# Peptides against a protein of PDB entry 4XPM: the designs that were tried, part 161

Target 1, 160 residues: chain A of PDB entry 4XPM
Amino acid sequence: VMLHSKNVKGFLENTLKPYDLHSVDFKTSSLQSSMIITATNGGILSYATSNNDVPKNSINEINSVNNLKMMSLLIKDKWSEDENDTEEQHSNSCYPVEIDSFKTKIYTYEMEDLHTCVAQIPNSDLLLLFIAEGSFPYGLLVIKIERAMRELTDLFGYKL
Target 2, 67 residues: chain B of PDB entry 4XPM
Amino acid sequence: DIKGTIAFDTHGNVIESTGVGSQRIEDIGDLSKVTLDAEGFAQVQGDSLLVHLYKRNDITLAVYTSA

## One batch from the design tools (peptide; made by RFdiffusion4, then SolubleMPNN)

Design b2_p25_1_s2 (from b2_p25_1, 11 letters changed)
Fold by OpenDDE base, seed 2:
Structure b2_p25_1_s2 (fold): chain B 160 residues (1-160), chain C 67 residues (1-67), chain A 25 residues (1-25)
Amino acid sequence: as target 1 above (160 residues)
Amino acid sequence: as target 2 above (67 residues)
Amino acid sequence: SELSEELDEFIKEGLDAIQERLAAE
């Protein structure tokens, strides 16, 4: 089974959906962005954004894409540093997880006023990246990205 | 009567918060240190509110009540 | 979503359990 670009895009778009509880009065905003980037260069392979109010081919759209590129690079760099830092891997910002016998880590990063989390797709050269508003709880963000990765088994082991 | 809730993970990060719980995220540090009984329950007196704890599968739910 | 349902179930479970204990006191 091959996950085509369009399928990946659609998947990422679905991850943008907010969380809404009924047992208690709690709901989140949609994720600002959801991305798959390369672990090597931070290049964006696929992305989805909830900001659809920008006209296509406008300067604002270009700026938005450029902003995503910048954030992806910054997060990739931080991730790379942490992957080589034992202390950072034992902080509360790092979640070791196991999916289908594959081990990976989820990192949370504060990016200005945004809450982000990133995780290496198991045994791959790819990172899954969620960007949310500052009101989005980190614990929930971690659970969300963990669940998303469980649906990306086709990308496990993907090498560039 | 429930005044609010906080659900948090083993890292002390919030999963959800409502009511007064949203204003008491700083309580997680102390709540995470509370010894739970064999069934995963505890009660902690917090200022004017009583905090009820329930933990299962590495998630802790804190429920704030007046009594 | 499945995640929201699971969390709702957990929270409901906890709330019910706490209420049960309060009633037993």
Scores: peptide ipSAE 0.666, ipTM 0.941, DockQ to the pose 0.861
Fold by OpenDDE base, seed 4:
Structure b2_p25_1_s2 (fold): chain B 160 residues (1-160), chain C 67 residues (1-67), chain A 25 residues (1-25)
Amino acid sequence: as target 1 above (160 residues)
Amino acid sequence: as target 2 above (67 residues)
Amino acid sequence: SELSEELDEFIKEGLDAIQERLAAE
């Protein structure tokens, strides 16, 4: 199945759904945002946000998008720094993982009061980025983003 | 008898928490150091609660009970 | 979701196992 732009958007929208357990009384909030960005510049290629009630072309929408752009850039910068820092790659904020024989890393970053995690899509110039409220546990974010990346095989090896 | 739960990974990060477990996230530091038996179980006496541990596939479940 | 199901299964497994151990004591 080929991933088109609209398919990627729909995929990201699906990742926003909250995590809800039945064995115990545990439920998260929806992700605030889910994005695919460039590893080079932090540019947003596709994104989804849980706040869809903002009128189109409004000042509030512009501000919201600008905030996402800023967040993506900041996280990309931190990711880039850590990718060149052996010590950071061995911290508890870094999860080395292997997907279909491709190695990648998942990083967790606290950005102000938000919990974020980012991972390079295997062998690509793209990053997958989740932004959640501070109440969203990091361990669950890591599992969530790993599972999401496993569904993005069409983007493996994507180069800009 | 369950008062709460915490599930956490090998990095000490929370996967889920409920009940009193949500207020005892700081326990993970000590719980992660507990030696488990051959079946992946352990019990740790807390302040007023007993913590039951079960670990499988790098995920640890902590269950808080009164006894 | 599948992720939710897997984690639910793990937690259920753990809860059942712990309760079984308690009953055996």
Scores: peptide ipSAE 0.665, ipTM 0.941, DockQ to the pose 0.877
Fold by OpenDDE base, seed 3:
Structure b2_p25_1_s2 (fold): chain B 160 residues (1-160), chain C 67 residues (1-67), chain A 25 residues (1-25)
Amino acid sequence: as target 1 above (160 residues)
Amino acid sequence: as target 2 above (67 residues)
Amino acid sequence: SELSEELDEFIKEGLDAIQERLAAE
C-alpha cells in the first residue's frame, strides 16, 4: 500500500483517536493534533486536528492553523537543538528506537500545558508530531507514536 | 479489592493510571527500583495500601490494594 | 485499536496473575 497525500491525511486523522481500555477504567482524550512536518523548517506537510467544527477559510480557522504552524516551528527548533546535544539525547525524555533496522529517536516535550511527542521518520527529512492534552500520559504517547511510525514505511528515507 | 493501577515504562513515564494510582504517580520512582522475583512479581507496603508489581516486556503494572 | 488490545491483554494478564498470587498466600 502506497501512501499518498490523501492517505496520509486519513492516517493522521486515525492517530487522533483516543485509547479506551476495558481491563481497567482508563480512557484518554483524543489527540489535539497530529502532523507531519519538515525537519528543516518545521513546515507542515500534512496535519489533522480533533476540532474540525471551524468553517473553512474563516478567521478562526486561520488562527488555528497559524497556531499549529507556530507550535510545529517551536518543536522543530527544540528537536534540532536536542539532535545537536549529546546530553539531551541521553535524557529521560529521549527514547532511542529501531524500526525495521532504522534508528530514530522519540522526544517528549512539555509545551505549556500540552504534552507533545516528536520523532524523525527514519532516515528522512520529516518529523511526526503528536500534540495532546496534559492528561495524556507520556508513556502512552511514546508507544503511540512508535506504532504510528511503523506504519509510515513509505516515508522512510524521504528527502526534501 | 483493587483501589487503583499504574502502568509505566522503563523511563518511569506513565502508560495508564486509574483510581488511587492516578494520585500516586510519584511512587513510580521507588517502584522502579524494586527487585522482582523470577516471575516478575513483587509486593511493596508503602502506607495503608499494598502495591503489587508485575513486569513483563519492559512494562510494569502496579496494582494498589487494601491488603 | 491494536495498541489498546495489546495493553488490555497485558493488564488483564497482570491482574489475573496478581489475583492468583494473592489467593495462594
Scores: peptide ipSAE 0.665, ipTM 0.941, DockQ to the pose 0.852
Fold by OpenDDE base, seed 5:
Structure b2_p25_1_s2 (fold): chain B 160 residues (1-160), chain C 67 residues (1-67), chain A 25 residues (1-25)
Amino acid sequence: as target 1 above (160 residues)
Amino acid sequence: as target 2 above (67 residues)
Amino acid sequence: SELSEELDEFIKEGLDAIQERLAAE
């Protein structure tokens, strides 16, 4: 199935869902946001948020979108710096992974009280970005984004 | 009598935590250094609780028990 | 989800194995 723009939006919306374990009493919150952004400028190509109760065209909606834009830009900047920093690439905040013979890296970043992780879609100009509450553990967040990346093969090699 | 759990990865980051495990995330530093047996098991006395370790596929599960 | 199922399987495996060892001690 080819990922069209609307399909990407739906995919991101699905990534918001929490994880609920049954072997132990553990359940996460939903992700606050899930985004695909450009690696070049941090521009948002597609996004989903768990809070959709804000009226459209309201000042609050504008502020929320602006906040996402700000966060995406900040994270892109940090990612860009780390991609040019060998030491950061070997820190515990960087997870080298291989998906279908493509290599990429997953980075975790704390943004104030939020937990975030970002990864370059293999061989592409795009980044996948998850934003979660501070209660969402980083190890699980990394696994989550890795699994999500495996479902985005249609975007592998996408160039702007 | 399980009092809690922590699952963590090779980077020391939490995957899940429950019960008293949620209050002992700082234990991961020491637990990650424990030498496991050939089957991937170990036991460590941690304060008033016993910690049981099981590792497979780069994920470590720590189970806290009273004894 | 698939991830939650895999994690549950791992945790269950670990819990069972640990309990088995405790019983053997």
Scores: peptide ipSAE 0.665, ipTM 0.941, DockQ to the pose 0.849

Design b2_p25_1_s3 (from b2_p25_1, 11 letters changed)
Fold by OpenDDE base, seed 3:
Structure b2_p25_1_s3 (fold): chain B 160 residues (1-160), chain C 67 residues (1-67), chain A 25 residues (1-25)
Amino acid sequence: as target 1 above (160 residues)
Amino acid sequence: as target 2 above (67 residues)
Amino acid sequence: DELSEELDKFLKEGLEAIEKRLAKQ
């Protein structure tokens, strides 16, 4: 399986878009970040962010990227711990799901004032990670990441 | 006369909330235990408000009204 | 997008179902 960098980047950028449920006058903010990272080391393979105001190669960009790297590593570590913890897997913060006969889990994590969710792309060494503001409901975040994973079938079984 | 809404999943996590529903997230615990009729509907008294429930495909919608 | 449309459709159908039930009372 080949990872198509340009296609993945565009896909992640699309996941940033907010939702407007006009029937009940409910709308969300954009996701802060959307990432594909390695399950082994938490390394970022691809990412998108709603903050596009930072000039390239600036100190601010470097700090922003470093922050994403740190957050991805922290979430990967937490995910790894939970994957080896039966109690955590049975909490309301863990959603076992099945996509095309492949089983995976979606975890929700509160990181400071942010709402995050992470899921292993089925049978792969990759994690999909969404980072949102605290106002973004977890139930909606879970649905969002599940639907996103269903569009990443080309990455199922991807090994590093 | 809708005063607010809550939609939530089977884990009790919020999908959306509006109006007074945004201030009554704690109701989900009790609402999730309500027995629904054959059409997936129920009506529950909640303080001074009436709560109307509709569930389909593991998503529950709660609508708060004055009557 | 598809997800927002599906969710909004559910919400709309739920509201209509509730309104229909209230009309019968």
Scores: peptide ipSAE 0.688, ipTM 0.944, DockQ to the pose 0.820
Fold by OpenDDE base, seed 2:
Structure b2_p25_1_s3 (fold): chain B 160 residues (1-160), chain C 67 residues (1-67), chain A 25 residues (1-25)
Amino acid sequence: as target 1 above (160 residues)
Amino acid sequence: as target 2 above (67 residues)
Amino acid sequence: DELSEELDKFLKEGLEAIEKRLAKQ
């Protein structure tokens, strides 16, 4: 199986949707960005962003893309370090999870004023990355990315 | 009369917070250590509020009330 | 969306359960 690039883009766009837990009057903002990047180099394979107010081909758009590239690289580097650090894997910022008998880890990282989480798509060279505002709770972010990964079975085992 | 809520996971990270709960995130450390009964409930006294706990499927809901 | 509904359902159930317990006290 192969997931078409446009299909991935659409999937990522859907992950941007906010949560409205009306039973307790709690509502989140949309995710700022949702990305699939390479675990090897942190290169962006696909991304979606809720900040679509900038004109196409504008300086602001270029800057925003560059910012995403920077963040993806930084998070990839941190992820790589943590994957080789037993202590970091036992912190409350690391969630070992199992999806359909595949094991992976979800990491949460604070990036300046943003809340981020990243997870390796099981047995693949790909990482799923969510970037949210600082008001987005980490526990909810983790649940969100876990559920998202469960929908990416076509990418399980994908090697570059 | 609910004054606020906090829901948190087994790592002590917030899932949601409302009302006074949003100002009491630091309570999670203590709340996570509370022994629940067989039905997943507990009640603990806060500064001026009661905290009612309900846990199921590794998610804990804390409800702050005046009584 | 589905996750939001599930979480909200949990929260609602918890609130109701707590209220029920309070009523019995």
Scores: peptide ipSAE 0.686, ipTM 0.944, DockQ to the pose 0.839
Fold by OpenDDE base, seed 5:
Structure b2_p25_1_s3 (fold): chain B 160 residues (1-160), chain C 67 residues (1-67), chain A 25 residues (1-25)
Amino acid sequence: as target 1 above (160 residues)
Amino acid sequence: as target 2 above (67 residues)
Amino acid sequence: DELSEELDKFLKEGLEAIEKRLAKQ
């Protein structure tokens, strides 16, 4: 049973939540955005953003969405290039992982002052994409997206 | 006694940093090369601080102290 | 959050372990 669009949106919204590691007094910011995009053209299928104070249909809202579209396209392009580049796949910015016997890769990308992380949903035409502020550590971002991927089993093998 | 912390993964990427650790992210390169004992511990003398290392499950915690 | 708790548990464990090592020195 495929996830309903509302369920996916709700899931992505939950991924925005920050982490509080109080034992060492460390807290993160919320993710700026969380998206599921197509690996083919970087199209956004679903997204959540922490910036919900912008009125709908406003110029700022439109610009925000357009910015997400641009970022998703750029990240998809980088991902596509890296998937065809053996050296990039062996860099410290690439994390090979296995989820339920499915192999995938997590990539970290610096985009301007933002920290981003992208991973192909196993055996699918979809990518999960996290966008965070520069203060969000990459190592933690990778752990976060890996755990999120494990909750998207309904999308494993999804083809467009 | 703790002046700060850094936790990092096997790729050398930060998981968390606090205190003086936030200002010493560049130490990860050297810290990642330190040989740990059988219990996953090590100590490294820094410029003015002592760094205590603890590693488990591919995560290394570095704790900075004055002594 | 499960991940937060797991990571925090590790950090707490590490801090305590290091403290114990210091006590032995």
Scores: peptide ipSAE 0.688, ipTM 0.944, DockQ to the pose 0.861
Fold by OpenDDE base, seed 4:
Structure b2_p25_1_s3 (fold): chain B 160 residues (1-160), chain C 67 residues (1-67), chain A 25 residues (1-25)
Amino acid sequence: as target 1 above (160 residues)
Amino acid sequence: as target 2 above (67 residues)
Amino acid sequence: DELSEELDKFLKEGLEAIEKRLAKQ
């Protein structure tokens, strides 16, 4: 089934769900946000957030969306810098991965007290971005975003 | 007798932590350097606790016990 | 979800494997 715009948002909403590793009694919080943004400008094409209790069209909602826009821009800028920095690509914050013969990289970034993870959707002008609380481990966040990208094959090769 | 756990990846980043493991994240640096046997196991004495290691598919599980 | 199940399965496997090793010592 081809991904439509509404299907993409639904997909992102599903990525918000927390993990329960009951064998070791470990549970995570939900992701704060999940987004697909442009690699060029950091513009948000689709997003989902766990903060759905804010009244729609309220000033608080607008401020929340504006905050997401700011974070996406900042992360895009950092990603762009790292993509042009060989040293940063060899740090523990960068994970080279291969999905269906396509190579991409996963980056982890600390944004204030939040844990974030971003990756270029293979051969595309799009980035997948997860934002989580500081209690969400980076290693788990990386695994999560890798698996998510494997489900976005319809977006592979997407150019603006 | 499990006092806690840490699971971590090849970059030394945490996948999960519980119990005393959550307070021993700094151990990952040393644990990642431990030589495992052919079946992916090792034991390391750390402070007052014994750490049992199991690694498979680039994920290391560390289990902390009193003995 | 599938990822959490796979990861949990690994953790369970590891715990059991460690317990078996302890029993042999």
Scores: peptide ipSAE 0.689, ipTM 0.944, DockQ to the pose 0.822

Design b2_p25_1_s4 (from b2_p25_1, 11 letters changed)
Fold by OpenDDE base, seed 5:
Structure b2_p25_1_s4 (fold): chain B 160 residues (1-160), chain C 67 residues (1-67), chain A 25 residues (1-25)
Amino acid sequence: as target 1 above (160 residues)
Amino acid sequence: as target 2 above (67 residues)
Amino acid sequence: SKLSEELDKFIKEMLDAIEERLAKQ
């Protein structure tokens, strides 16, 4: 089934769900935000947030969206820098992964008190970006984004 | 009796932590250096706790017990 | 969630392996 814009939004909303590892009595918070952004300019193509209690067209909503735009741009910039830095690609903050014979990288970035991770959707001009609270472990965040990306095969190879 | 757990990846990043494990994240540095046996197991004596290690598919699970 | 359950199952299997090892000692 082909992913449409509405399907992408729904997908991102589903990624917000927390991990519950009841076998060890471990549970995370929901992701703060989940986004698909352009690798070129960090423009937000689609996003989902856990905080839905903001009135539409309010100042608070505008500020929230603006904050997401700022974060996406910052992360895109750092991602771009790292993609051109061999040393950064071999750091503990970079996870090379292969999905269905497509290679990509997952990067983890600390943004103030938030834990973030970003990955280029294979062979595409798109990045998948997760933003979580600082209590969300990076190792789990990486697993989460990898598993999520495996469900975005329709976007593999997408060029702007 | 399990007192806590830590699961971590090959980069030393936490996947999950519970109980006393949540207070011993710094142990990952040493635990990652422990030589595992042919089946992927090891046992390490810690500070009053015994740590049971098992690694599979690039994930290491540390289980803390009193004995 | 499905993804959460996948990892949980894996961790459970690891826990079981540890417990089995302990039982053999």
Scores: peptide ipSAE 0.718, ipTM 0.950, DockQ to the pose 0.870
Fold by OpenDDE base, seed 2:
Structure b2_p25_1_s4 (fold): chain B 160 residues (1-160), chain C 67 residues (1-67), chain A 25 residues (1-25)
Amino acid sequence: as target 1 above (160 residues)
Amino acid sequence: as target 2 above (67 residues)
Amino acid sequence: SKLSEELDKFIKEMLDAIEERLAKQ
């Protein structure tokens, strides 16, 4: 099965939705951004953002995209370093997980006042990246990205 | 009777917090060390509140009550 | 969302379990 660009974009847009736990009266904000980037260079293949209150083709939009590019590169670099650091892989910010017999790791990174979470799509050259406000708890963010990756089986094993 | 809640994972990271639980995130360090019974329950007295713990599938829920 | 509801259901079940335990005491 082939994932087309529009399908991926739509998927990422859906991941922006907040969590609403009615049973305990807890609700999060929407994710600021959701991206699929390359593990090799941190290039953005697809992205979605909840900050759509920016005129198209405006300087603000350009700056926003540039900011995403910067963050994706920084996170990719940190991820790459951690993948080569055994100690970092045993910290509380690293979650080894298994999805349908495929192993991957979920990392949480604080970026200024933002909470971020990144995970390699199993056996692929791709990373899934969530960016949320600082109020979004890391434990929930990890659950969110883990569940999201389970819906990306078509990208498992994808090589650039 | 519930004054608040904290749900946290095996890494001690918050999944959700409400009420007084939102102000007691630091309790997770101690709560994570509490020995649970065979059914996954425990009760701990903390400050003026009781903390009721239940763990299932690597998630621990702490419920704060007055009694 | 569906995922949100699933987690909410799980948390609710845990909450109910605690309340049930308390009721038995």
Scores: peptide ipSAE 0.719, ipTM 0.950, DockQ to the pose 0.884
Fold by OpenDDE base, seed 3:
Structure b2_p25_1_s4 (fold): chain B 160 residues (1-160), chain C 67 residues (1-67), chain A 25 residues (1-25)
Amino acid sequence: as target 1 above (160 residues)
Amino acid sequence: as target 2 above (67 residues)
Amino acid sequence: SKLSEELDKFIKEMLDAIEERLAKQ
C-alpha cells in the first residue's frame, strides 16, 4: 500500500467543504480541520484547515500547528481508551459501521465547544479525524466521515 | 405548508434541522419511539403543529406543518 | 459537493414520499 501525500492532502482539503442541503434550505459551516493521524502515537500524517490567513513560518502558524498536534494526541488517547472499554463502545457516541466488508467504528467527541469525529481507517494504523464548530450536527458529521472513508480504500490495511 | 424539519439517525443525533424544527430538537426523544406503519409513516400531534414522520435506511425525517 | 448532493437527493426523495402520502389521504 502506497501513501500519496499530495493526493491525500487534496482529499482532506475537499472534506472541509460544507454540506448544502438546498432541498430543505440547510447549510453547514466548513470543517475547521481534517486530519489523518497515527493510531499509535497520534502523529499527524496529513492535515487541512479552513484558516489559510496565517503567514507561513509565523509564530501564529506554529501555535496553530501545535494546537492541532495537541488535539490529535488527546483524541487519539480518548479513542484508545474507548477501544478498550466495552461500555463506551455501546454508547450513543459510537457507531459500528461496515465498509466493503471491513468493520470499523466512528466516535463522536465534544472537545470544548467543538464537535469532533474520529474513525479508524479499516484494518489500518491510521485514524481519520474531523473537527467542526459546535453548530455542526453530530449525525451529519458521522455521515460525512463515513462517506469520506469510502473514498480512502487505498489506505485500508495500511500498517506503519 | 412546511414550518420546519428535523432529520435524525438511529442514535437520536441530528442530521439536519430547519425552521421550527431547529427549536424542537428535544422532540427527537419522543419521535424516535413512535410506531411507524408498514410503509414507514406516522403522524403525531406535537404542540400546535402536526408532525409527519417517515423513516428510510435508518434515517427519520420529521416534517412540521400547521395541519 | 458530490457528497452533499447525494444526501440532499435522499432527503428530497423522503420529502416527496411524505407529500405523496399526504396527497392520498
Scores: peptide ipSAE 0.717, ipTM 0.950, DockQ to the pose 0.880
Fold by OpenDDE base, seed 4:
Structure b2_p25_1_s4 (fold): chain B 160 residues (1-160), chain C 67 residues (1-67), chain A 25 residues (1-25)
Amino acid sequence: as target 1 above (160 residues)
Amino acid sequence: as target 2 above (67 residues)
Amino acid sequence: SKLSEELDKFIKEMLDAIEERLAKQ
Protein backbone atom coordinates (compact mmCIF):
# COMPACT_ATOMS: atom_id res chain seq x y z
CA VAL B 1 0.00 0.00 0.00
CA MET B 2 1.45 3.31 -1.10
CA LEU B 3 1.51 6.38 1.08
CA HIS B 4 -0.78 8.99 -0.39
CA SER B 5 -1.12 12.61 0.67
CA LYS B 6 -3.87 11.77 3.13
CA ASN B 7 -1.84 8.95 4.59
CA VAL B 8 1.19 11.21 4.99
CA LYS B 9 -0.88 13.80 6.83
CA GLY B 10 -2.22 11.13 9.15
CA PHE B 11 1.26 9.77 9.70
CA LEU B 12 2.56 13.19 10.71
CA GLU B 13 -0.36 13.65 13.07
CA ASN B 14 0.54 10.39 14.77
CA THR B 15 4.12 11.55 15.26
CA LEU B 16 2.82 14.40 17.41
CA LYS B 17 1.95 11.97 20.20
CA PRO B 18 4.14 12.23 23.29
CA TYR B 19 6.55 9.60 24.50
CA ASP B 20 5.51 7.94 27.74
CA LEU B 21 8.18 5.82 29.40
CA HIS B 22 6.24 4.12 32.18
CA SER B 23 9.24 2.14 33.36
CA VAL B 24 10.92 5.29 34.67
CA ASP B 25 7.87 7.56 35.00
CA PHE B 26 9.01 9.89 32.23
CA LYS B 27 6.59 11.56 29.83
CA THR B 28 7.10 14.28 27.24
CA SER B 29 4.79 16.87 25.81
CA SER B 30 3.38 16.44 22.33
CA LEU B 31 5.45 17.70 19.44
CA GLN B 32 4.55 21.22 18.48
CA SER B 33 4.79 20.43 14.78
CA SER B 34 5.77 17.69 12.35
CA MET B 35 6.50 18.42 8.70
CA ILE B 36 7.75 17.08 5.43
CA ILE B 37 9.49 19.82 3.49
CA THR B 38 11.53 20.10 0.32
CA ALA B 39 15.29 20.08 0.71
CA THR B 40 15.63 22.57 -2.12
CA ASN B 41 13.48 25.48 -0.98
CA GLY B 42 12.08 24.45 2.37
CA GLY B 43 8.57 24.32 0.98
CA ILE B 44 6.06 22.48 3.12
CA LEU B 45 4.53 19.44 1.43
CA SER B 46 2.65 18.23 4.49
CA TYR B 47 2.42 19.23 8.14
CA ALA B 48 0.67 18.58 11.43
CA THR B 49 0.44 20.76 14.54
CA SER B 50 -0.73 20.20 18.09
CA ASN B 51 -2.43 23.59 18.26
CA ASN B 52 -5.69 22.78 16.53
CA ASP B 53 -7.83 25.14 18.58
CA VAL B 54 -7.33 28.02 16.16
CA PRO B 55 -10.38 28.77 14.02
CA LYS B 56 -10.10 27.80 10.38
CA ASN B 57 -9.17 30.56 7.95
CA SER B 58 -8.63 32.98 10.80
CA ILE B 59 -5.83 35.52 10.90
CA ASN B 60 -4.31 33.58 13.77
CA GLU B 61 -4.25 30.39 11.72
CA ILE B 62 -2.61 32.20 8.84
CA ASN B 63 0.02 33.61 11.15
CA SER B 64 0.63 30.16 12.60
CA VAL B 65 1.14 28.64 9.17
CA ASN B 66 3.40 31.52 8.20
CA ASN B 67 5.48 30.85 11.27
CA LEU B 68 5.89 27.23 10.22
CA LYS B 69 6.93 28.36 6.76
CA MET B 70 9.52 30.65 8.26
CA MET B 71 10.91 27.97 10.55
CA SER B 72 11.04 25.39 7.77
CA LEU B 73 12.98 27.79 5.58
CA LEU B 74 15.44 28.66 8.33
CA ILE B 75 16.04 25.03 9.21
CA LYS B 76 16.42 24.06 5.56
CA ASP B 77 19.05 26.77 5.15
CA LYS B 78 20.96 25.59 8.20
CA TRP B 79 20.71 21.98 7.03
CA SER B 80 22.00 22.92 3.59
CA GLU B 81 24.96 24.73 5.10
CA ASP B 82 25.81 21.77 7.32
CA GLU B 83 25.54 19.31 4.43
CA ASN B 84 28.33 21.30 2.77
CA ASP B 85 30.45 21.55 5.91
CA THR B 86 32.50 18.52 6.93
CA GLU B 87 33.22 19.98 10.34
CA GLU B 88 29.53 20.43 11.12
CA GLN B 89 28.85 16.85 10.09
CA HIS B 90 31.24 15.73 12.82
CA SER B 91 29.70 17.97 15.47
CA ASN B 92 27.59 16.81 18.37
CA SER B 93 24.50 17.96 16.48
CA CYS B 94 24.85 15.44 13.67
CA TYR B 95 23.81 11.78 13.87
CA PRO B 96 24.74 9.53 10.94
CA VAL B 97 22.20 6.73 10.62
CA GLU B 98 21.48 3.85 8.28
CA ILE B 99 17.99 2.66 7.37
CA ASP B 100 17.58 -0.38 5.13
CA SER B 101 21.08 0.10 3.70
CA PHE B 102 20.38 3.79 3.02
CA LYS B 103 22.56 6.33 4.79
CA THR B 104 21.24 9.65 6.05
CA LYS B 105 21.94 12.16 8.81
CA ILE B 106 19.86 13.60 11.62
CA TYR B 107 20.61 17.16 12.74
CA THR B 108 19.45 18.85 15.93
CA TYR B 109 18.94 22.60 15.96
CA GLU B 110 17.92 24.98 18.69
CA MET B 111 15.43 27.50 17.37
CA GLU B 112 14.95 30.17 20.00
CA ASP B 113 13.44 28.23 22.92
CA LEU B 114 12.37 25.27 20.77
CA HIS B 115 14.12 21.98 20.15
CA THR B 116 14.12 20.81 16.55
CA CYS B 117 15.55 17.97 14.53
CA VAL B 118 15.64 17.38 10.81
CA ALA B 119 16.66 14.50 8.59
CA GLN B 120 16.78 13.86 4.89
CA ILE B 121 14.49 11.02 3.90
CA PRO B 122 16.93 8.53 2.35
CA ASN B 123 17.89 9.21 -1.26
CA SER B 124 15.16 11.84 -1.59
CA ASP B 125 14.65 15.57 -1.99
CA LEU B 126 12.55 15.61 1.17
CA LEU B 127 13.27 16.45 4.79
CA LEU B 128 11.38 15.26 7.84
CA LEU B 129 11.22 17.97 10.51
CA PHE B 130 10.14 17.76 14.16
CA ILE B 131 9.59 20.83 16.32
CA ALA B 132 9.23 20.39 20.06
CA GLU B 133 9.27 22.42 23.25
CA GLY B 134 12.55 23.08 24.99
CA SER B 135 11.74 20.43 27.57
CA PHE B 136 11.88 17.68 24.94
CA PRO B 137 15.37 16.17 25.21
CA TYR B 138 17.46 16.04 22.05
CA GLY B 139 18.50 12.42 22.47
CA LEU B 140 14.91 11.30 22.55
CA LEU B 141 14.00 13.59 19.66
CA VAL B 142 16.68 11.91 17.54
CA ILE B 143 15.35 8.45 18.38
CA LYS B 144 11.84 9.59 17.58
CA ILE B 145 12.66 10.92 14.13
CA GLU B 146 14.79 7.88 13.25
CA ARG B 147 11.97 5.50 14.10
CA ALA B 148 9.52 7.68 12.19
CA MET B 149 11.65 7.64 9.04
CA ARG B 150 11.64 3.85 9.07
CA GLU B 151 7.91 4.04 8.41
CA LEU B 152 8.32 6.29 5.36
CA THR B 153 9.87 3.77 2.98
CA ASP B 154 7.43 4.79 0.25
CA LEU B 155 9.14 8.17 0.15
CA PHE B 156 12.65 6.78 -0.13
CA GLY B 157 14.16 7.91 -3.39
CA TYR B 158 11.50 10.55 -3.99
CA LYS B 159 12.84 13.25 -6.28
CA LEU B 160 11.19 16.55 -7.15
CA ASP C 1 15.25 3.04 46.56
CA ILE C 2 15.81 4.65 43.16
CA LYS C 3 16.19 8.40 43.55
CA GLY C 4 16.31 9.18 39.85
CA THR C 5 17.52 8.20 36.39
CA ILE C 6 19.29 9.60 33.36
CA ALA C 7 19.42 7.92 29.98
CA PHE C 8 21.75 9.44 27.40
CA ASP C 9 23.20 8.62 23.99
CA THR C 10 26.75 8.49 22.66
CA HIS C 11 26.65 12.22 21.94
CA GLY C 12 25.93 12.97 25.57
CA ASN C 13 22.41 14.11 24.78
CA VAL C 14 19.61 13.25 27.18
CA ILE C 15 17.03 10.63 26.24
CA GLU C 16 15.16 10.82 29.54
CA SER C 17 15.69 12.08 33.08
CA THR C 18 13.69 11.62 36.28
CA GLY C 19 13.99 12.49 39.95
CA VAL C 20 17.39 13.66 41.09
CA GLY C 21 18.69 12.77 37.64
CA SER C 22 16.84 15.74 36.20
CA GLN C 23 18.96 17.97 38.41
CA ARG C 24 22.21 16.23 37.54
CA ILE C 25 22.32 16.46 33.75
CA GLU C 26 25.79 17.93 34.16
CA ASP C 27 26.97 14.51 35.37
CA ILE C 28 26.73 13.12 31.84
CA GLY C 29 30.11 14.55 30.95
CA ASP C 30 31.84 12.50 33.61
CA LEU C 31 29.59 9.45 33.35
CA SER C 32 30.26 9.11 29.63
CA LYS C 33 33.97 8.70 30.37
CA VAL C 34 33.55 5.92 32.92
CA THR C 35 35.10 2.60 31.93
CA LEU C 36 32.47 -0.13 31.88
CA ASP C 37 33.17 -3.78 32.62
CA ALA C 38 32.85 -6.59 30.09
CA GLU C 39 29.11 -6.80 30.69
CA GLY C 40 28.56 -3.06 30.31
CA PHE C 41 28.18 -2.14 33.99
CA ALA C 42 29.85 0.30 36.36
CA GLN C 43 29.25 2.02 39.67
CA VAL C 44 30.33 5.55 40.46
CA GLN C 45 30.08 7.48 43.68
CA GLY C 46 28.61 10.87 42.91
CA ASP C 47 28.31 13.26 45.82
CA SER C 48 25.96 11.61 48.32
CA LEU C 49 24.45 9.23 45.77
CA LEU C 50 25.65 6.06 44.09
CA VAL C 51 25.28 5.93 40.32
CA HIS C 52 24.70 2.58 38.63
CA LEU C 53 25.59 2.56 34.94
CA TYR C 54 24.59 0.15 32.21
CA LYS C 55 25.18 0.58 28.48
CA ARG C 56 23.53 -1.32 25.65
CA ASN C 57 23.12 -0.44 21.97
CA ASP C 58 24.66 3.03 22.35
CA ILE C 59 22.32 3.97 25.19
CA THR C 60 23.59 4.47 28.73
CA LEU C 61 21.21 4.30 31.68
CA ALA C 62 22.28 5.86 34.96
CA VAL C 63 20.32 4.95 38.07
CA TYR C 64 20.83 7.04 41.20
CA THR C 65 20.46 5.39 44.60
CA SER C 66 21.37 6.29 48.15
CA ALA C 67 23.43 3.14 48.47
CA SER A 1 2.04 4.93 21.20
CA LYS A 2 3.69 1.93 19.59
CA LEU A 3 7.02 3.70 19.20
CA SER A 4 6.89 4.90 22.77
CA GLU A 5 6.22 1.38 23.99
CA GLU A 6 9.19 0.06 22.06
CA LEU A 7 11.61 2.40 23.77
CA ASP A 8 9.92 1.90 27.13
CA LYS A 9 10.38 -1.83 26.81
CA PHE A 10 14.05 -1.34 26.05
CA ILE A 11 14.55 0.99 29.01
CA LYS A 12 12.73 -1.50 31.23
CA GLU A 13 15.07 -4.25 30.11
CA MET A 14 18.05 -2.09 30.96
CA LEU A 15 16.58 -1.26 34.34
CA ASP A 16 15.99 -4.95 35.00
CA ALA A 17 19.58 -5.69 34.07
CA ILE A 18 20.81 -3.19 36.62
CA GLU A 19 18.55 -4.62 39.30
CA GLU A 20 19.73 -8.12 38.50
CA ARG A 21 23.34 -7.01 38.81
CA LEU A 22 22.62 -5.43 42.17
CA ALA A 23 20.97 -8.61 43.39
CA LYS A 24 24.17 -10.53 42.72
CA GLN A 25 26.14 -8.26 45.02
Scores: peptide ipSAE 0.718, ipTM 0.950, DockQ to the pose 0.868

